# Peptides against a protein of PDB entry 4AID, part 190

Target 1, 242 residues: chain A of PDB entry 4AID
Amino acid sequence: FDIKRKTIEWGGKTLVLETGRIARQADGAVLATMGETVVLATAVFAKSQKPGQDFFPLTVNYQEKTFAAGKIPGGFFKREGRPSEKETLVSRLIDRPIRPLFVKGFKNEVQVVVTVLQHDLENDPDILGMVAASAALCLSGAPFMGPIGAARVGWVDGAYVLNPTLDEMKESKMDLVVAGTADAVMMVESEIQELSEEIVLGGVNFAHQQMQAVIDAIIDLAEHAAKEPFAFEPEDTDAIKA

## One batch from the design tools (peptide; made by RFdiffusion4, then SolubleMPNN)

Design b2_p27_3_s1 (from b2_p27_3, 9 letters changed)
Fold by OpenDDE base, seed 5:
Structure b2_p27_3_s1 (fold): chain B 242 residues (1-242), chain A 27 residues (1-27)
Amino acid sequence: as target 1 above (242 residues)
Amino acid sequence: SRKELLEKGLKEAEEEAKELAARIHSL
């Protein structure tokens, strides 16, 4: 097994991105760990487009397994076979920043599955899942113009906190989730308690700066472990307008 | 143990990924 691993210190926590051990049948697969929270992201894509496919068929499925659910806040009510509200929200949170980064005209089926395998009760698996999904896509050979990074920003005691713990979040006046590329913010989701627009904008900038280390870590992993890019030439949309 | 639960979850997730890959790559 050719196992590649990238480890960085990020927000005072160890982030580990691993590939090559698990889910090798997927186009990309990344085991991501932050603290003791563990997620597996897999990316799979069809090598052909369905006849008459009019839209880009991207599906993102974030799921928290029952084994993790006994430690996950709110995990006691997981009915088999339906995503929880959290799973639905996080699936959309991952989808939003990645969807625009696929090459225009690519309409092959893409499935991204993020599975929470372990939760430490400190590190939320949503951010880790976003990072892992980005990494899995970058490894897959899919025509994905990533990586994305992601970060959660809190505001505790008059300071920005990168990826606050669940306990720090109880004292936080901000829950700001940002995802972006090296060059651009792609998504912002925020819940804010009586903070100025200046503090919020500063939080977006802080998140975007702090996620660069993750982006760089994904790039470094991809340089050593990415599959050959899928040969996809977008139909010259300029040739249809002539 | 926590380790055994993680190992079980990894095996299940790997099988799901394999099944998904087989389905999507057959298209």
Scores: peptide ipSAE 0.585, ipTM 0.941, DockQ to the pose 0.830
Fold by OpenDDE base, seed 3:
Structure b2_p27_3_s1 (fold): chain B 242 residues (1-242), chain A 27 residues (1-27)
Amino acid sequence: as target 1 above (242 residues)
Amino acid sequence: SRKELLEKGLKEAEEEAKELAARIHSL
């Protein structure tokens, strides 16, 4: 096994990004661990565009398996075959920041699957899933202009908290999820309780600063494990304005 | 055990990834 692993300390927790052990048939595959929460992200893309494809067919599927080690919060209503509300929401959270980063004109089918395999009841797998999906795409050779980082920011006892635990989140006046590149914020999702705009904007900046270590970790992993870039030439759509 | 559940989950997720890859790479 050509296993590549990056380990960083992030928000007082160990983040591990691993590739090359499992799901080798995927274009990219990353096993990500934070604390004892474990996710697998896989990225697969078609090597051709379907005839008549007019939109970019990106599908993101976040799933928490019923066999995942530990109790998954909200898992009590998993009827086989229907995504939960949480799975639907997190799939959108992952989709939103990655979709704009694909090269314009790329319309090959792309499937990103994030599977929660273990939950520690402290670390929410959504942020870890965003990070893992970003890493899997960067490894895949798809024309993806990532990486993205992601972070959750809480506001507890008058301070910003990076990736608060599920217990710390009960005391938090902020649930702020941010995703971005090294240079830009791509997505903000927030639930705020009676906080000033200044505190919220400071939270976005804090998140963007704190995610740089994750972005750097994905870059380092990709330098050692990425596939050759897929040869994609965007159709020059500017030639129709002459 | 927690380890056995993780190992089971990894195997199932790997098979799903193989099936997905086979499907998408056949397009």
Scores: peptide ipSAE 0.587, ipTM 0.942, DockQ to the pose 0.826
Fold by OpenDDE base, seed 2:
Structure b2_p27_3_s1 (fold): chain B 242 residues (1-242), chain A 27 residues (1-27)
Amino acid sequence: as target 1 above (242 residues)
Amino acid sequence: SRKELLEKGLKEAEEEAKELAARIHSL
């Protein structure tokens, strides 16, 4: 096994990104760990476009296994075979920032699966799942213009907190999820309790700054473990407007 | 044990990923 691992300290937690041990049949596969929360992200893409495909067929599936180590919050109401509300929301949360970063004109089927395997009841798998999905796509050879980073920001005792624990979030006046590239914010999702716009904008900037360490960690992993880029030439759609 | 549950989950997720990869790469 050619196992590659990147480890960083991030928000006072150890983030580990591992590839090459599990799901080697996927185009990209990353086992991500933060604290004792563990997710597996896999990226798979078709090597051809379906005849008559008119849209980009990206599917993102975030799933929490019922037998995952620990009590998964909201897991008690999982009917086998239907996504929970949480799984549906997190799948969209991962989809939103990655979808715009695929090369225009790429219409091959892409499947991203994020599986929660362990939950520590402190570190939410959503942020970890976003990071793992980004890393898996960067390793896959798909025409993805990532990486993205992601961060959750809280406002506790008059300060920003990076990736607050589930207990710290009970005291937080802000639940701010940000995703972005090195250069740009791609997505913001926020629940806010009586905070100024200045504090919220400062939270977005804080998140974008703090996610750079994750982006750099994904790049370092990809330099040593990425597959050869899939040979894709976008049709010059600008040449048809001339 | 917690370790056995994680190992079981990893095995099942690897099998699912293998099946998905086989399906998508056959297209």
Scores: peptide ipSAE 0.593, ipTM 0.944, DockQ to the pose 0.806
Fold by OpenDDE base, seed 1:
Structure b2_p27_3_s1 (fold): chain B 242 residues (1-242), chain A 27 residues (1-27)
Amino acid sequence: as target 1 above (242 residues)
Amino acid sequence: SRKELLEKGLKEAEEEAKELAARIHSL
């Protein structure tokens, strides 16, 4: 196995991004770990467009496996064969920031699957899943203009907290999820309790600053492990619909 | 054990990724 690994300290936790061991049939595959939470992200894309395809067919599927569900809050009530509310929401959280970063006119089918394999009861797999999906896409050769980073920001005892634990989140007046590139914020999702707009905007800026270390880690991994870019030239007709 | 559950999950996720890749790359 040609295993490539990037390890950083991020928000007082060890983040590990690994590729080359698992799911090698995918275009990109990343095993990501933060604390003891573990996810596998896979990216697969079609090498041709379907005749008459008029939209970009991106599907993002975040899933928490039933054997991990015995440790995941709310996992015991998963009905077989339907995504939970959490799985549906997190799939959308991953989709929202990545969808705009595909090259315009690219209409090949893309499937991103994020599987939660282990949960430590401290580190939520959603942020880790966003990071892993970004990394898997950057490794895939798909015409994706990432990486994205992601961060959760809490507000605890009058301070910003990067990726608060599930216990710190009980005391947090803010659940702010931010995703972005090196240059721009792409997505904000927020639940707030009696906080000023100034504190929330400061939280977005804090998140964007803190995710740069993750973006840099994905770039470093991609420089050593990315596949050759898929040769894609958009047709001139797709440029006119801008 | 926690290790056995992780190993099982990795194996299942790898087979799912293989099946997905085979399907998508046949398009």
Scores: peptide ipSAE 0.583, ipTM 0.941, DockQ to the pose 0.802

Design b2_p27_3_s2 (from b2_p27_3, 11 letters changed)
Fold by OpenDDE base, seed 1:
Structure b2_p27_3_s2 (fold): chain B 242 residues (1-242), chain A 27 residues (1-27)
Amino acid sequence: as target 1 above (242 residues)
Amino acid sequence: EREKLLEEGLREAEAEAAALAAEIHAL
């Protein structure tokens, strides 16, 4: 196996991005680890467009499997056959920043699957899942203009905290999830308790600065492990209607 | 035990990814 691995220190934790060992039938596949939380992200795309396809058919599926090592918070509510509220929310958190970064006119089916395999009870797999999905797309050869980075920002004892633990989040006045490219913020999701707009905007800027190390790590991994770009030429008629 | 559960989870997730890849690449 041609295994490629990138390791960085990020927010006082070790982030590992690995490819080439698992899910090699996917267009991109990344095993991501932060602390002892582990996720697998896979990206698969169709090589042709369906006749009469009028929208971009992107599906994102974040799943916390029952076989995952450790306790998954909220895992007791798994009715067979429906995503949990968390799985639904995190699937949307991943979808929102990546969807705008596909080349206009690309209407081939794209499936992104993020599977939580281990949870350490400190590092939430949502941020790790966003990072892993970004990396898997960058490796896939799909016409994706990423990478994105992602970060959670807390406000604890009058300071910003990068990717607070689940215990630190109980004391945090802010749950701010940010995703973006090197150049732009693409998505903000926030739960805020009585903080000024200035503190929140400062949190967005802090997140965007801190995610650059992750973006750079994905780029470095992609330079060594990405597939050849899929030859996609948009028809001139689809570029003019957007 | 934890390492075994991780390995079992990896094997299942890989099988799901392979099945999905086969479906999407047949389109």
Scores: peptide ipSAE 0.575, ipTM 0.934, DockQ to the pose 0.831
Fold by OpenDDE base, seed 2:
Structure b2_p27_3_s2 (fold): chain B 242 residues (1-242), chain A 27 residues (1-27)
Amino acid sequence: as target 1 above (242 residues)
Amino acid sequence: EREKLLEEGLREAEAEAAALAAEIHAL
């Protein structure tokens, strides 16, 4: 088995991105670990467009499995078959930054699935899920103009904290989630308690700087493990709207 | 116990990914 692994130190934690062991039937598959939180991201895409497809059929499904739910706050109410509120919110959080990065005119079906397999009660799997989904797409050969990075920023004791633990977040005056490319911020989601706009903007910049190490790690993994790019030429019809 | 649960979960997630890949690649 050709297993590729990238390991980096990120915010004082070890981030591991692994491919080539698990879910090989997918176009891209990444097992991501931060601390003892573990997620599997898979990307699958259709090799043809459905006749009459008028929109881009991207689906993002974030799932926290019931066997992990014995440790996940609120996991006890997973009736098989309906996403929780958290799963719905995180699925949207992953969708928002990736959707704009697909090549215009690409309307093949794309399914991104992020499965939480283990939770350590310190590292939230949402950020790890965003990173893993980005990596899985970059490995897939889909016409995705990633990678994206992601980061959570807290404000604890008058300083920015990268990916605060669940305990540090109780003391944080900011929950700021940022996703972006190497060059641009793509998404900001923020919950803020009595902080200045200057501190918040500084938090966005801090997040974008800190996610570069993750972007570089995904690029390095993709250089060694990406599939051949899917041959997609956009029809000239979308060039008339520029 | 924890390792066993992780391995069971990996096998389940692999089976779901294989089923979804078979469905989407048949389109």
Scores: peptide ipSAE 0.583, ipTM 0.937, DockQ to the pose 0.797
Fold by OpenDDE base, seed 5:
Structure b2_p27_3_s2 (fold): chain B 242 residues (1-242), chain A 27 residues (1-27)
Amino acid sequence: as target 1 above (242 residues)
Amino acid sequence: EREKLLEEGLREAEAEAAALAAEIHAL
């Protein structure tokens, strides 16, 4: 087993990204830990396109399974077989920033699965899941132009807080989730209470700055553990418009 | 108990990932 691990301090918490121990049959697999919250992200992609495939078949499945260690808020009523509202929302939060970063014309099936394995009741697994999914895709060899980083920003006591705890979020006037690349913001999702647009825009910038450490950590992990890039040549779609 | 639940969850998640990988790589 060639286990690679990257550890960084991020927002006053230890973020760990690990690969090579589990789910090795996937194209990419990352075990991510922040505090005592633990997620597994896996990326799997088909090596061929289906005949007649007209759209990019990306599926993102975030799941907080009943076997997860800890008391996942709202987890007590998961009937087997349907995603919760949270799982559906977080799956979309992960999908939104990654979907545009696949090479144009790539129409092979891609499955990203993020499984919450442990929840500490302080660190929400959504941000960790976004980071882990990004890392798993970067390791997979899929034609993904990541990494993305992600961050949650709160506004507590007149200051920005990176990845506020669930308790700090009760006092926060902002729940701002941002995902982006090194160069661009790809997604913003926000719930805001009586804050100026200036504070919100400042929060987006703060998130984008703070996620660079995560992006750099994913790059460092990928340099040592990524698979060979899948040989994909996009058809020159500009030659069809001439 | 918590460590056991984490280990059980890891094994289940790994089995699901392996099954999905086998399905998608057979396409």
Scores: peptide ipSAE 0.576, ipTM 0.934, DockQ to the pose 0.790
Fold by OpenDDE base, seed 3:
Structure b2_p27_3_s2 (fold): chain B 242 residues (1-242), chain A 27 residues (1-27)
Amino acid sequence: as target 1 above (242 residues)
Amino acid sequence: EREKLLEEGLREAEAEAAALAAEIHAL
């Protein structure tokens, strides 16, 4: 197997992005590790559009599997066959920043699956899942104008903290999740306790700066492991206004 | 034990990814 791996130090933790070993039948597949939290992201897309498809059929499915659930907080109550509230929220959190980055007019089915395989009880798999999904899409050959990076920012003891642990988050006055490209912030989700707008805006900027190392790591991985780009020519929909 | 559970999970997730890839690539 041609295994490609990128390793970076990120927020005082080792981030590993690996491809080429697992799920090679997918268009893109990335095994991502931060600390001892492990996720697999896969991207699969149809090579044709369904007749009469009028919208972009992107599905994002974040899953915390039962084998990992012995270590995942709240995992003991998963009934087979329905996403938890967390899985639903994180699926949307991943969907929001990636959906706008597909080439306009692309309406082939796209399935992004993020599976939590291990949880360390320190590193939340949501941020890692966002990063892994971005990387899997960049490797897939889909007409995706990524990568995105993602970061969580806390405010602990009067300072910004990149990707706070679950224990540090209990002391944090901010839960700020940011996703973006190299050039732009695409999504902000925030829960804030009595902080100034200046601190929050500073947190968004901090997140966007800190995610550049992840974006660069995904680009470096893609340069060595991406599939050939899917030849997609968008129909000139502006020609119908004549 | 932990490594075994991770390996079992990787095999399951790989099988699911292969099944989904086969479904979507048949469209």
Scores: peptide ipSAE 0.577, ipTM 0.934, DockQ to the pose 0.849

Design b2_p27_3_s3 (from b2_p27_3, 11 letters changed)
Fold by OpenDDE base, seed 1:
Structure b2_p27_3_s3 (fold): chain B 242 residues (1-242), chain A 27 residues (1-27)
Amino acid sequence: as target 1 above (242 residues)
Amino acid sequence: DREKLLEEGLKEAEEEAAKLAAEIHAL
């Protein structure tokens, strides 16, 4: 197999993005690792639009598998067949920043699946899943104007913390998830306890600065491993209705 | 134990991805 790997130091942790080993039937597939947390992201897209398709049919599915659930907080109670509240939330966190970055008029079906394979109880799979999904889309050849980066920011002892551990989060006054491109913030989700707007805005800026290393790592991986771009020309009529 | 669980999980996730890819690429 032609395995491509990018490794960076990010927030004092090793981030690894790997492609070319597994899920080769997908358009893009990335095995991402941070610490001992491991996720697989896959991106698949239809090569044609369904007749009469009026909306962009993007589906994002974040899943924490039952074999990993023995280490995932709350994972012991997964009834087969229904997403947990966490899985539903994280699927939306991934969907929100990527959906606007598809080329206007693209209405082919797109499926993004993020599977948590291992959890270390320190590195949350959600941020890693966002990064992996971005990378898988950039490798796929889909008309996606990424990459996105993502970061979680905490506020501990009067300082910003990049991707705080589950233990640091117990002391954090902020849970701030940010996703964005090199040029723009695309999504903010936040739970905040008694912090000023200035600290929160500073946290968004900190997140956007810190995610650039991840964006650059995805670009470098894509330069070496991306599929040829899918030939998509939007009909002029779809550009006028947005 | 941990490595085996990861390998089993990778295999299952790959089988699911292959199935989904076949379904979507048939559209």
Scores: peptide ipSAE 0.529, ipTM 0.925, DockQ to the pose 0.809
Fold by OpenDDE base, seed 5:
Structure b2_p27_3_s3 (fold): chain B 242 residues (1-242), chain A 27 residues (1-27)
Amino acid sequence: as target 1 above (242 residues)
Amino acid sequence: DREKLLEEGLKEAEEEAAKLAAEIHAL
């Protein structure tokens, strides 16, 4: 097996991105680890468009499996067969920044699955899942104009904290999730308690700066492990108007 | 115990990914 691994220190934690060992049947597959939180992201896409497909059929499915549930807050109450509220929210959180980065006119089915395999009770798998999904898409050969990075920013003791622990988040006046490319912020989700707009905007900028190390790590992984790009030429929409 | 649960979870997730890949690549 040609196993590729990228390891970086990120926010005082070790982030590991691994490919080539698990889920090799997928177009892209990344095992991501931060602390002892572990996720598998897979990206799969159809090699043809369905006749009459009028929209881009992207599905993102974030799931926290029952074997991890003993370590996931609220995991014991997961009903088999329906996404939890968290799983639904995180699926949307991953979908939002990646959807606009697909090449216009690409209408092949794309499925991104993020499976939480382990939770350490310190590192939330949502950010790790976003990073892993980005990496899996970049490896897949899909016409995805990523990578995206992601970061959570807290405000603890009058300072920004990158990816605060679940315990630090209890003291945080901000839960700010940012996703973006090297060049742009693509998504902001925020819960804020009594903070100025200046602090929040500073948090978005801090997140975008801090996620560059992750973007660079995904690029480095992709340079060594990406599949050949899927040959997709968007129909020149200007040629349909002539 | 923990390592075994991770291995079981990896196996299940890999089987699911393989199934999904087969379904989508057949389209």
Scores: peptide ipSAE 0.539, ipTM 0.927, DockQ to the pose 0.811
Fold by OpenDDE base, seed 4:
Structure b2_p27_3_s3 (fold): chain B 242 residues (1-242), chain A 27 residues (1-27)
Amino acid sequence: as target 1 above (242 residues)
Amino acid sequence: DREKLLEEGLKEAEEEAAKLAAEIHAL
């Protein structure tokens, strides 16, 4: 197999993005590792639009498999066959920043699946899942105007912390998740305890700066491993409304 | 064994991805 791998140091942790070994039937597939947390992201898209399709049919599914979930805080409530509250939340966190980046008029079915395979109890799979989903889409050939990066920012001992561990998060006055492109912040989700708006805005900027290394890593991976872009011509009617 | 669980999970996730890819590419 032609395995491509990008490795970077990110927030004092090793981030690895791998493609070409697993899930080769998908349009894009990325095995992502940060510390000992491991996720697989897959992107699959239909090569035609369904007759009468009037909306963009994007589905994002984040899943924490039972063998990983037995180590994940809150994994005890996973009844077989229903997404947990966390899985539902993280699926939305991934969906929100990627949905606007598809080319207007593209109404082919797209499915993004992020599967948590291992959890180290330090690195939350949500950020890694966002990064992996972005990478898988960039490799797929879908008309996706990514990559996105993502970062979690904490506020510990009067400083910003990139992707705090689950233990550092207990001392953090901020849980700030940011996703964006190289040029723009696309999504912010935050839980904040007694911090000024200035510190929070500084956290968004810090996240956006720190995610550039991930964006660059996805671009480098895509240059070496992306499929040919899907030949998509938007119908003139959606291009005229820009 | 953590390695074995990861390998089993990778296999399951790959099988699911292959199934989904076949379903979507048939549309």
Scores: peptide ipSAE 0.555, ipTM 0.930, DockQ to the pose 0.840
Fold by OpenDDE base, seed 3:
Structure b2_p27_3_s3 (fold): chain B 242 residues (1-242), chain A 27 residues (1-27)
Amino acid sequence: as target 1 above (242 residues)
Amino acid sequence: DREKLLEEGLKEAEEEAAKLAAEIHAL
């Protein structure tokens, strides 16, 4: 196997992005690890558009599998064949920032699957899943204008905390999830307890600054392991409105 | 035990990814 790996220190934790060992049949596949939480992200896309396809058919599926190593919070309520509320919410968190970054007019089917394989009970798989999905898309050759980074920001003891543990989050006055490109914030999702707008805006800026190391890590991985870009010529839809 | 569960999970996730790739690449 031609295994490519990028390792960075990120928020006092080791982030590992690996490709080339697992799920090689996918267009992109990334095994991502933070602490002892492990996810596999896969990106697969159709090489043609379906006749009469009028919308972009992107599906994002975040899954915490029952075979995952360790204890998954809420795993006792998984009905076989239906996503949990968490799986549905995290699938949307991943979808929101990536959907706008596909080239306009691309309407080939795209499937992004994020599978939680191990949970350490400290590092939430959602942020890791966002990062892994971004990396898998950048490796796939799909017309995706990523990477995105993602970060969770807490507010603990009057300071910003990057990717707080599940225990630190119990003491946090902020649950702020930010996703963005190198140049722009694409998504903010926040639960805030009695904090000023200045602190929240500072948290968004902190998140966007801290995710640059992840963006750079995905770029470095893609430079060494990305597939050839899929040849896509968008129809000039602007010529019909003149 | 944990390493074995991770290996089993990786195998299953790879089988699912291969199946999905075959389905989408046939479109």
Scores: peptide ipSAE 0.548, ipTM 0.930, DockQ to the pose 0.836

